Peptides against a protein of PDB entry 4PN1. Designs and how they scored, part 159

Target 1, 261 residues: chain A of PDB entry 4PN1
Amino acid sequence: KIEMNFLNKPIVPDTTKVISNFLTHYLITEPVEHVEIEAKLGTLIDLETQNRFEFPVMNETILNPEFNLRTRFESDMTASEHKYLNEFLNQAFRDSQKPGRLPFAYKHTKQVDLFYETEDNSRDKIRVSKNQSDNQVLACVKKRRVADLFLYCPNDAFDIRISISDELPVSMPSGNQQPSLTRLKDRVGYVHQEIKIDLTKTTQNDPVYDTTERHELEVEFGNIADLRDRAQKAKDGMEAPLFRRVQLFMDNVRILRREHS

## One batch from the design tools (peptide; made by RFdiffusion4, then SolubleMPNN)

Design b1_p23_8_s3 (from b1_p23_8, 6 letters changed)
Fold by OpenDDE base, seed 2:
Structure b1_p23_8_s3 (fold): chain B 261 residues (1-261), chain A 23 residues (1-23)
Amino acid sequence: as target 1 above (261 residues)
Amino acid sequence: SALLEQLRKLLDPEVLEKQRELS
């Protein structure tokens, strides 16, 4: 007979607990009404060296925000890396369509995001998203970054930023207002077990610095209501459902960040 | 526990603001 450990009970890694508690805070304790929770693949950059941050650890670890590590997070990758991940996810999609598997869903979207300054000169901008094909308004929101967790992943190609955002629906800007910034987004989205995986190519036109392109991969909780329910249960003393969901989320993130390493 | 203390700090608004300044 084989047992899991001397208690014969599942053990939850600290990483899972930390993330779960982080999420619980912004889902339940100080709830963000229109919460978006995503992990982005990227690189922690040392501001002094402008190279990837180096820390004396040998595995995935959540960085303590209390410390000024003189880092920035770059949520970008090369076109080649992005293409590779796209091909990888396409294969995963195909494999998931086989009997005995839970299938991916797939969606390709192209939109234009127009950013407007707020009348109160708030740091947060209003984003109007339109379909590229017909210019139909898809959304008008004020998105605020609420909190971040940074995971340093020394053994993988990418580090991770987990972000809590508030995406508040707002009224359209006045007709006389001009956008301060316009971005084109080409997004390929995969959904598996209500976890969204998006590959996004963002193009920004700058009259001075020419066109810039970014390549991002994000993993998002696709069912916030369920996640909030799980977080509430955790607050009520039953943590297992939340831990399981966070574990699933993080395993998907881990697969993606390891694949190109 | 050390973990709980770290979590408390992590969720502190001032600490979060500091983190945002770094990113």
Scores: peptide ipSAE 0.000, ipTM 0.259, DockQ to the pose 0.096
Fold by OpenDDE base, seed 1:
Formats: C-alpha cells, structure tokens, sequence
Structure b1_p23_8_s3 (fold): chain B 261 residues (1-261), chain A 23 residues (1-23)
C-alpha cells in the first residue's frame, strides 16, 4: 500500500494558499463589486538595469508586495512566441474534442477600445468597447487596477502578474467627447472548465511613434460567482474548494509559461 | 551560510532538549 505522506492526507502547496488568501481578501474581506481576476505572462524588469529582474530563488516564487524591488512588469511577448502559443492552444483545443475529454470552447473577437477622460479628471479612463465590424457597443466601463501579485519564474521564459481589477459599468461619454486613445484588439479566446485563456494582438496608432503592436497572453477566472462562493466557504473554514480552483488556474498558467518555440 | 548552519544546530531537537535539562 502506498500513502501520500506520513499523515496519509493531501497537503496544499504554499503557493496555492498564498494566492487563495490574496483572492479571498478582494472577493470577501474587502470585496470588489465588479471584479476581474487575471494572470498575464510577461517579464519583471529591473528598473536599474532594464533587464529581467534577478532574485536569489530557483523556482516559482511569489514576491512580497510590501517590498519595493524597483521593478516594472512588461506584459508583452514576441510575435513568434505568440504564434507558437496560438498553435499550441489550437492543438490542445483539438485534442480536447476527443471522446472522454472536456472540450475547449473557442471564440475569435475583433474589437476597438476607445478611451475617454472622465469629467472629474480622475486617473481612470472610461473604456468603450465596440465590435470592429458593425461598431456595436459591447461594454462601457471604468476600470480600476486594485492589486497585483507578482510571481518570479526563473526557470521559464515569462514571469506572471496576477491582477485584481474593478470594471465598473458607467454611462456612455457625451457625443461631444473625443477619445484620448484608440486601440484595436484581435483576440482568440479559449475556455476550458470556465478558465479563459486569451491571446490578444493590440494595435495602437500614435501620431508620433507610428503604429505599435503588442502581443499578450492572459488567463482569467471565467466564473467569478463560483470563485466568490468558494472564497466565502474558505472564510467559513472549508478551504478545499477554493484551493482546488486556484490549483486548476495556476496549473493552466504553468503549462502556458513553460511552452516555448 | 554559516549563520544558517548555526541556527540549524541551535534549533536541533537534541540540542534544545539538552538546554532544557540544564535550565
């Protein structure tokens, strides 16, 4: 007979606990009403060297937000890396359609995001999202970044930023207002077990710097209501459901950040 | 490294037990 350990009980990795506690804080303790929770692949840049940050650890490590490490996070990758991940996800999608598997859902979206200044001159802008094809309004929100959690991943090509955001629905800007910024988004989205994986090409036109393109990969919790329920149960002493969902989320992130051409 | 090793030894169960017996 084989046992898991000397207690013969499952044990939760510390990373899972830390992330779970982080999420619980912004889901339950100080709840964000219109919360978005996502992880982005990118690079922690040392502001002093302008190179990738170096930390004396040998594996995935959550950085303590109380310490100012003088870093910035760049949520970008090369076109070739982005293409590789797209091909990888396409194959994963195909494989998931086989009998006995849970299938991926797939969606390709092309939208334009228009950013407007607020009347109160707040730092947060109003974002109006429209379909590129027919200009139908998809959303009008004021997005606020609430908190970030950074994972340094020395063994992988990318580091991870987990972000908590508040996307407050707001009224459309007045017809006399001009957008301060316009971005085109070409997004392919994969959904598996209510975890969303998006590959996005963002094009921005700048009169001075010409057109720039960014390539991003993000992983998002697709069912916030369920996650909030799990977090509440965790606060009430039953942590297992939350830990399982966070583990699933992080395993998907880990799979993606390990892939490279 | 040296400090960590010292701490490891200091916190050794056997060492701690002996210290308790002497106190």
Amino acid sequence: as target 1 above (261 residues)
Amino acid sequence: SALLEQLRKLLDPEVLEKQRELS
Scores: peptide ipSAE 0.022, ipTM 0.589, DockQ to the pose 0.030
Fold by OpenDDE base, seed 3:
Structure b1_p23_8_s3 (fold): chain B 261 residues (1-261), chain A 23 residues (1-23)
Amino acid sequence: as target 1 above (261 residues)
Amino acid sequence: SALLEQLRKLLDPEVLEKQRELS
């Protein structure tokens, strides 16, 4: 007979606990009402060297937000890397359609985002999202970044930023107001076990800097209500359901950040 | 295998989505 360890009980990785506590804070302790929780693949850049950040660790490490590490996070990748990940996810989709597996869902979305200044000159802009095909309004929100948690991943192609955001629904801007910025988004979305994986190509036209294109990969919790319920249970002393969900999320992130052409 | 490649293409998520939109 084989046992997992000398206690014959599952062990929760410390990374899972730290992330779970981070999420619980913004789900339960200081709850964000319209919360979005996502991880982006990107690169921690050292502001002094302008190269990828180097820290004296040998594996995935959550950075302590109490310390100023003089870094910025670039949530971008090359077109080639983005294409590779798309092909990788397409194969994962195909494999998941086999009997005995849980299938991926897939959706391709093309939208335009229009950004408007607020009347109070607040830092946050109003974003109106429309479907490119028929100009139907999909959403009108004011997004506020609440908190970030950074993971330095020296063995992988990408570092990770986990972000807590508040997407506040707001009224449409006045008809006489012009957008300050317009972005085209081409997004392919993969959903597996209510974890959403988005590959997004963003095109932005700038009169001064010409057309720029960005390639992003995001992993998002697709069922916030369930996650909030799990977080509440964790606060009440039952942590296992939350830990399992966070571990699932992070395992998906880990798979993706390890893939490269 | 040519057959396997054909099956791979048929199971492409974009292809499947387009087929659903047309039906």
Scores: peptide ipSAE 0.319, ipTM 0.852, DockQ to the pose 0.010
Fold by OpenDDE base, seed 4:
Structure b1_p23_8_s3 (fold): chain B 261 residues (1-261), chain A 23 residues (1-23)
Amino acid sequence: as target 1 above (261 residues)
Amino acid sequence: SALLEQLRKLLDPEVLEKQRELS
């Protein structure tokens, strides 16, 4: 007979615990009502060197937010990397359709995001999302970044930013108001076990932006209600369901950040 | 715990502002 360890009990990786506690805080302790929880692939750039940041660590590491590391996070990748990930996910989709597997769902969306200044001149803008083909309104929200958790991943192609955001539904801007920014989004979405993976090509029309086109990959918890329930159970002393869900999420992220052209 | 203290710092407006600037 084989045992898992000398306690013969499952062990939870420290990363899972840290992330779980981070999520629990914004799900339960100080709950964000319209919470969005996503991980973006990107690169931690050292502001001094303008190169990828280098830490004296050898594996995935959650950065301590107490320290100002003088970095920026670039949630972008090359067109080649983005194309590779798209092909990779397409193959994963196909494989998941086989008997005995849980299938991916797939959706391709082209939308335009219109950003508007708020009347109170708040930093956060109102985003109106419309279908690019028929101009149908898909959403109108004010997205507030609540918290970030950065993971430095020296062995992988990308670093990770996990973000807690509040996507507050708001009323449409006045008809006379012009958008300060228009963003075209070509998004390919994959959903597996309620984890959403989006590949997005973004075209900016604002001359203030340094890039005309951006390529992003984000992984999002697709079932917040379930996640909140799991977090509540964790607060009540049953942590396993939350840990399993976070582990699933992070494993998907880990798969993706290792893949590149 | 150290983790709880870190989480409290994440709620600090100054830290949040820095994160927004750096993201």
Scores: peptide ipSAE 0.000, ipTM 0.239, DockQ to the pose 0.078

Design b1_p23_8_s4 (from b1_p23_8, 6 letters changed)
Fold by OpenDDE base, seed 1:
Structure b1_p23_8_s4 (fold): chain B 261 residues (1-261), chain A 23 residues (1-23)
Amino acid sequence: as target 1 above (261 residues)
Amino acid sequence: SALLEELRELLDPEVLKKQEELS
């Protein structure tokens, strides 16, 4: 008979604890009302070299936000990488439809995002999202980035940014306001066990710069109410449900960042 | 040209399944 360790009990990885504590802070301690929690695949860029950041670690490492490492995060990938991930997720979707599996759901959406400046000239823009086919308004929000947690992943194709955002519903801009920016989005969203995986192709027309295309992959907690409940239980001394949910989330992220063409 | 067009749009799982079934 094999036991998992000398206590024969599961142990929680330190990464899971650190992320769980980070989430608990913005779910419970200083709660964000309309919280969005997502992980984006991308690259930590060294501002001095303009290349991928090199840090003296050999595995997935959460960077300490108290230190300025002179980096920026680029939430983009090549078209070929994005295509590979699309094919990979499509195959995962198909495999999950087999008997004995929990099935994926998916949704393909094409939308336009219109960004408007606020009257107070705040850094936060109002985003109006519309369906491209019928111009129906899908959402009108003011999104504020609250916090970021960066994971340097030297063994994988991508680094990770976990972001806490506040998506405040707001009234539509006045009909006299012109958008400062327009983005076309082609998105395929996959949902498995209330974890949402989004592949997004974004096209932006800049009057000064030619049309730019971005390819993004994000992983999001699809059930914030459940996550908040788990975080509250963790704060009350029952950490296991939160740890299990964070572990599931991170395992999905780890799968995706390891897949490359 | 065809490869470039395929790179332009995201593919649905069902579209790929149909292609696999037709191949």
Scores: peptide ipSAE 0.201, ipTM 0.630, DockQ to the pose 0.012
Fold by OpenDDE base, seed 2:
Structure b1_p23_8_s4 (fold): chain B 261 residues (1-261), chain A 23 residues (1-23)
Amino acid sequence: as target 1 above (261 residues)
Amino acid sequence: SALLEELRELLDPEVLKKQEELS
């Protein structure tokens, strides 16, 4: 008979605990009402060298937000990397349709995001999202980035930013208001066990800087209500459900960040 | 609890080994 350890009980990785505590804070302690929680693949850039940050660690490490490490996070990847991940996820989708597996769901969305300044000149812009095909309004929100948690991943192609955002539904801008920015989004979305994986190609037209294109991969908690429930249970002394969900989330992230062309 | 069992499954070395054999 094989046992897990000398206590024969599951042991939770420290990474899972740290992330769980981070999430619990913004789900329960200082709750964000319309919370979005996502991880983006990208690169921690050293502001001094403008190269990928190098830290004296040998594995996945959560950076302490209390320290200014003189870094920025770039959520962009190359078109080649993005294509590879798309092919990888397509294969994963196909494999998941086989008997005995839990299937992926798939959705392809093309939308335009229109950004408007607020009347109060707040830093947060109003985003109106429309379907590109019929101009149907999909959403009108004021999105605020609340907090970030960065994972340095020296052994993988990508570092990770876990972000807490507040997406407040708001009224449509006045008809006389012009958008300050327009972005086209081509998104392919995969959902597995309520974890959302999105590949997004963003095109931004700038009259001065020409058209820019960005390629992003994000992993999002698809069931916030369930996650909040798990976080509440954790606050009440039952941490296992939250740890399980965070572990699932992080395992998906880990799979993706290890893939490279 | 069912939840502890789920956590056990994810953290089970045998499950990890099987995943490694499949990759």
Scores: peptide ipSAE 0.000, ipTM 0.322, DockQ to the pose 0.027
Fold by OpenDDE base, seed 5:
Structure b1_p23_8_s4 (fold): chain B 261 residues (1-261), chain A 23 residues (1-23)
Amino acid sequence: as target 1 above (261 residues)
Amino acid sequence: SALLEELRELLDPEVLKKQEELS
């Protein structure tokens, strides 16, 4: 008989623990009420070189947020990479429909996001999301970025930003207010085991700048209530459920960041 | 987008059925 280790017990990777603690903080310790937790694929850019950040590590590593590394995160990819991921996820969807698998669900949405300045001159804008087909209001929120955790992934095409955001529902802007920014979003969302994977193409028309397109891939916790429950249990000394959920999330992220054209 | 439209076409139930038949 082979044992897993000298304790014959599962061991939790340190990455899982660090992320779990990060999440627990904003779920339980200083709870964000309307929390969104997502990982974006992108690139850590060194502000000094304008190239991908180079850190003296050989594998996936969480960067310490206490250090100003003079980086920015570009949550974008090429159209080719995005296409590849789309095809990859489509295949994964198809394969999951087979007997004995847990199926993906998917949703295709086209929406318009209108951004409005707040009366208090807050940096956070009000976002009104409308369905592109019928102009029905889907949401009106003030999204506040609470915290970020960056993973440098030297062996993969993408680095990762895990973001904690507060999506506070707010009243619609006054009818006389004009949006400062409009974005068209075409999104395909895949859901597997309550982990949501979104492929998003965003088109932004800036009156001053040329139309910019972004191709994004996001991985999100689809069941925040469950995650919060797991985080509470972790604080109460039962960490395993949280660790399992975080590991599932990260494994999905790891799959995606390794797949590139 | 063309990409997402292509995606939707690939995920069309008829397309899915054809792929299942080919597999």
Scores: peptide ipSAE 0.124, ipTM 0.598, DockQ to the pose 0.012
Fold by OpenDDE base, seed 4:
Structure b1_p23_8_s4 (fold): chain B 261 residues (1-261), chain A 23 residues (1-23)
Amino acid sequence: as target 1 above (261 residues)
Amino acid sequence: SALLEELRELLDPEVLKKQEELS
């Protein structure tokens, strides 16, 4: 007989615990009502060197938010990397349709995001999302960034930003109000076990500058109610369900950040 | 708009394309 360790009990990686505690805080302790929890692939840039930040660590490391490391997070990637990830996820989708697997769901959406200034001069803008084909309003929200957790991943193509946001549904801006910013989005969304993986090409037309294109990949918890339930159970002393869900999420993130052209 | 036409499309999975062709 083989045992997994000298206690013969599952052990939870410290990374999972730290992330779980982070999530629990904003799900239960100081709950965000319309919480969105996502991980973006990108690069931690050292503001002094303008290069990828270098830490004296050899593996995935959660950065302590109490320390100002003078970094910025760039959520962009190259077109080649993004194309590779698209092909990779398409293959993963196809493979998941086979008997004995849990299938991906897939959705391709082309939308326009219109950003409006708020009447309160808040830093947060109202985003109106419309379908490009029929101009149907998909969403009207005010998104507030609540907290970030950064993972430095020296062995992978990308670093990770896990973000907690409050995505508050709001009323449509006045018909007389002009958008301050317009973004076109081509988004391919994959869903597996209620984890959402979105590839997004964003085109932004600046009236002064040339059109800029950004390539992003994000991983999101697709079932916040379930996650909140798991977090509550964790607060009540049953941590295993939360740890399992966070582990699943992070494993998907880890797969993706290792894949590149 | 012209801007919409300039947006490059991401690739769909082959199985999805086949389903769309059959629909």
Scores: peptide ipSAE 0.205, ipTM 0.629, DockQ to the pose 0.011

## One batch from the design tools (peptide; made by RFdiffusion4, then SolubleMPNN)

Design b1_p24_1_s1 (from b1_p24_1, 18 letters changed)
Fold by OpenDDE base, seed 3:
Structure b1_p24_1_s1 (fold): chain B 261 residues (1-261), chain A 24 residues (1-24)
Amino acid sequence: as target 1 above (261 residues)
Amino acid sequence: KREEFLKKLKEYIEKVRQEWEEEL
């Protein structure tokens, strides 16, 4: 007979605990009302070298936010990498439709995001999202970045930023206000077990420079109410449900960051 | 002239990247 360990009990990876505690803080302790929690694939850049940061670790490592490492995060990838991930996810989608599997849901959206300055000239902009085809208003929000947690992943193509944001619904800007910025978003979304995986191509026109494109992959918790419930249970001493959900989320992220063309 | 152009281009790219990170 084989046992898992000398206690014959499951153990929780330290990464899962750290992330769970981070999420619990912004879900329960200092709760963000309209919270969005997402992980983006990208690259930690050393501000001095402008190259990928070289941290003296050999595996996935959560960076301590108390230390200023003089880095920036670039949430971008090449068009080729983005295409590869799209093909990969399409195959995963197809495979999940087979008997005995939990199926992916799929959605393709094209929208225009209009950014407006606030009356108080705050850094936070109002974002109006419209359907690209018929200009139907989909959302009007003021998004605030609350916190970030960075994972350096030396063995993978991408590093990870986990972000906590507050998306506050707000009234539409006045009819006389012009947008300061307009972006086109082409998004392909996959949902599996209430985890959202989005591939987004963003296009921005500049009058002086050529059209700028960005290719992003994000993984998001699709059921915040459930996650908040799990976090509350964790605060009450039952951590397992939260740990399981965070583990699922991170495993999906880990699969994606290892894929490259 | 080329060096100045490249410098301005790098600064612009960095600015755009920063703006995108704040808004996306």
Scores: peptide ipSAE 0.005, ipTM 0.300, DockQ to the pose 0.020
Fold by OpenDDE base, seed 1:
Structure b1_p24_1_s1 (fold): chain B 261 residues (1-261), chain A 24 residues (1-24)
Amino acid sequence: as target 1 above (261 residues)
Amino acid sequence: KREEFLKKLKEYIEKVRQEWEEEL
């Protein structure tokens, strides 16, 4: 007979604990009402060198938000990397349809995002999302970034930003108001066990500058109510359900960031 | 002039990147 360890019990990694505590804060302690929780693949850039940040660690490391490391996060990848990840996810989708597996769901969306300034000229903008094909309104929200947690991943192609946002549904802007910015989004979405994986190509037209494109991959918790319930249980002393859900989420993120074109 | 232009361009690129991150 073999055992997992001398306690014969699963061990929770510190990464899982730290992220779980971070999420619990914004789910329960200081709850965000319309919370969105996502991880984006990208690169931590050193502001001094404008190259990828280098830290004296050899594995996945959560950066302490209390320290100013003079970095920025770029949530972008090359078109080739994005294409490779799309092909990889398509294969994962196909494999999940086999007997004995839990299937992915798939959705392809093309939308236009219109950004409007708020009446008070606050930093927060109103985003109106419309379907490109029929111009139907899909959503109208005011998104506020609440917090970020950064993971430096020296052994992988990408670093990770976990973001807490508040996506407040709001009324449509006045018909006389012009958008300050317009973006086209081509998004392919995969859902597995209520975890959403989105590959998004975003195009922005600028009247002065050439068209800019961004290629992003995001992983999102698809069931916030369940996650909030798990976080509440964790606050009440039963941490295992939350840890398991965070572990699942992070394992999916780890799979994606390790893929190399 | 070129160095100043490049500096301004870098600042603009950073501003645009920040705007992208705030809105997505």
Scores: peptide ipSAE 0.000, ipTM 0.279, DockQ to the pose 0.022
Fold by OpenDDE base, seed 4:
Structure b1_p24_1_s1 (fold): chain B 261 residues (1-261), chain A 24 residues (1-24)
Amino acid sequence: as target 1 above (261 residues)
Amino acid sequence: KREEFLKKLKEYIEKVRQEWEEEL
């Protein structure tokens, strides 16, 4: 008979604990009402070298947010990397349709995001998202970035930013107001066990700046209510459900950040 | 002049990137 360890009990990795605590803070302690929690694949760039950040660690490491490491996070990848991930996820989707598996759900969405200026803060824009096909309004929100947690992943293709955002539903801008920015999004979404994986090609047309394109992969908690319930239980001393959910989330992220062409 | 231009360009690029991240 084999045992897991000398206690024969599961051990929770520190990464899971740290992330769980981070999430609990913004779910329960200082709750964000309309919280979005996502991980983006990208690269931590050293501002001095403009190369990928080099930290004296040998594995996945959560960076202490209290330290300014003079880095920026580039939530972008090459078209080739993005294509590879799409093919990878397509295969994962197909495999999940087999008997005995939990199936992926798939959705392809083409939308336009219209950004409108607000009087309160030039940075807090109203985003109106519409379907490109029928101009149906999908959402009208004011998104605020609340917190970030960065994971340096020296052994993987990508580093990770976990972001807490507040997506406040707001009224539509007045009909006479013109958008300050327009973004086209081509999004392929995969959902497995309420974890959303989105591959997004974003084209930004700015009247002042050249058209820019970005290829992003994001992993999002698809059931915030469940996550909040788990976080509450954790706050009440029962941490296991939260840890399991965070572990699942991070394992999916870990799979994806290791895949590259 | 060139160095100053490059500095301003870097600052601009960083600003644009930051704005993009804030808006997504």
Scores: peptide ipSAE 0.000, ipTM 0.287, DockQ to the pose 0.023
Fold by OpenDDE base, seed 5:
Formats: C-alpha cells, structure tokens, sequence
Structure b1_p24_1_s1 (fold): chain B 261 residues (1-261), chain A 24 residues (1-24)
C-alpha cells in the first residue's frame, strides 16, 4: 500500500497558501464588491536593464508586494506564442470532449471596447464593450485595479501577474460623449471547471503611429460566488476548499506558462 | 533630431504600454 506522505494526507504548497491569503483579503477582509480575479501571462521587466527581470531563485516565486523591485509587467506575448497557445488549447478542448473527461466550453467573441473619461476626471475610465457584428452592448463598466501579485517564473516562458480588479457596472455615457480610446478585441475563450482561459488579440489604432497589437492570455476565476464562499470558510478555519480551488487555478496557469514553440 | 525622435518614440511606447496595462 502506498501513502502520500507520513501523514497520508495532501500537503498544500506554500504558493497556494500565499495566493489564498491574498485572495481572501480582497474577497472577505476588505471585500471588493464586483471583483474580477485573473492571472495574465507576460514578462517581468527590470526597469534598469529593460530586460526580463533576473532574481536569484530557481523556481516559481511570488514577489513580495511590500518591496519595490523596480520592475514592470508586460502582459504580452509574440504572435507565434499566442498562436501556439491557441492550438494547444484547441487540442485540450478536443481531448476534453472524450468520454470520461470534463468538457471545455468554447466561445469566440469579437468586440470593440470604447473608453470614456469619467465626469470627475478619475483615472478610471468607463469601458463600453460592444459586439462587432451587431453593435450590441455587452457591458458597461468602470474597472479599477485594486491589487497585483507577481510570480516570477524563471523556468517558464512567462511570468504571471494575478490581479484583483473591481468591475463596477455603470450607466452608459451620455450620447454626446466621444470615446477617448477604441480597441478591437478578438477573443477566444475556454472554460473548464469554471476556470476561464481567454486568448485575446487586441488592436489599437493610433493616428500618428502604426496600429498596435497585443496578444494576451488570461486565466480567470469563473465563479466568484463560490470562491468567496470558500474564502469565508477559510476564515472560519476550514481552508481545504479554498486551497483546492486555488491549486486548480494555479495548475492551469502553470500548464499554460510552460507552453511555447 | 534622430536622438530626439528616438526619445519621443520610447516615451510614447512606454506610455502606450502603461495605458494598456491600466485599462486591461
């Protein structure tokens, strides 16, 4: 008979605990009302060298937000990397449709995001998202970035930013307002066990400069209510459900950040 | 002129990057 360890019970990785605590803070302790929790693949850039940040560690590590390491995060990848991930996820989707598996759901959306300045000249813009095909309004929100947690991943193609955002639903801007910025988004979305994985090509036109394009991969918690419930249970002393959910999320992130052509 | 152009370009690129990060 084989046992997991000398206690014969699962062990929670430290990364899972740290992330769980981070999430619990913004779910329960100082709750964000319309919370979005996502991980983006990208690169930690050293502001001094303008190259990928180098830290004296050999594995995935969470950077302490209390320390300014003079880094920035670039949530972008090459078109080739993005294409590879798309193909990879397509295959994963197909494989999940087989008997005995939990299937992915798939959605392809093309939308335009229009950004409007707020009346109070707040840094937060109002984002109106519309379907490109029929111009139907998909969402109108004021998004506020609340917190970030960065993972340096020296062995992988990408570093990770986990972001807490508040997506407050707001009324549509007045008909007389013009958008300050317009972005086109081509998004393919995959959902597995309520974890959302989005590949997005974002295009922005500039009248002076050439069209800018970004290629992003996002992993998002698709069931915030469940996550909040798990976080509350964790505060009440039952941590296992939260840890399991965070572990699932992070395992998906880990799979994706390791994939490159 | 070229150096000034490159400086402005770098500043623009950085501004765009920051705007993208703030809004997405």
Amino acid sequence: as target 1 above (261 residues)
Amino acid sequence: KREEFLKKLKEYIEKVRQEWEEEL
Scores: peptide ipSAE 0.005, ipTM 0.299, DockQ to the pose 0.020

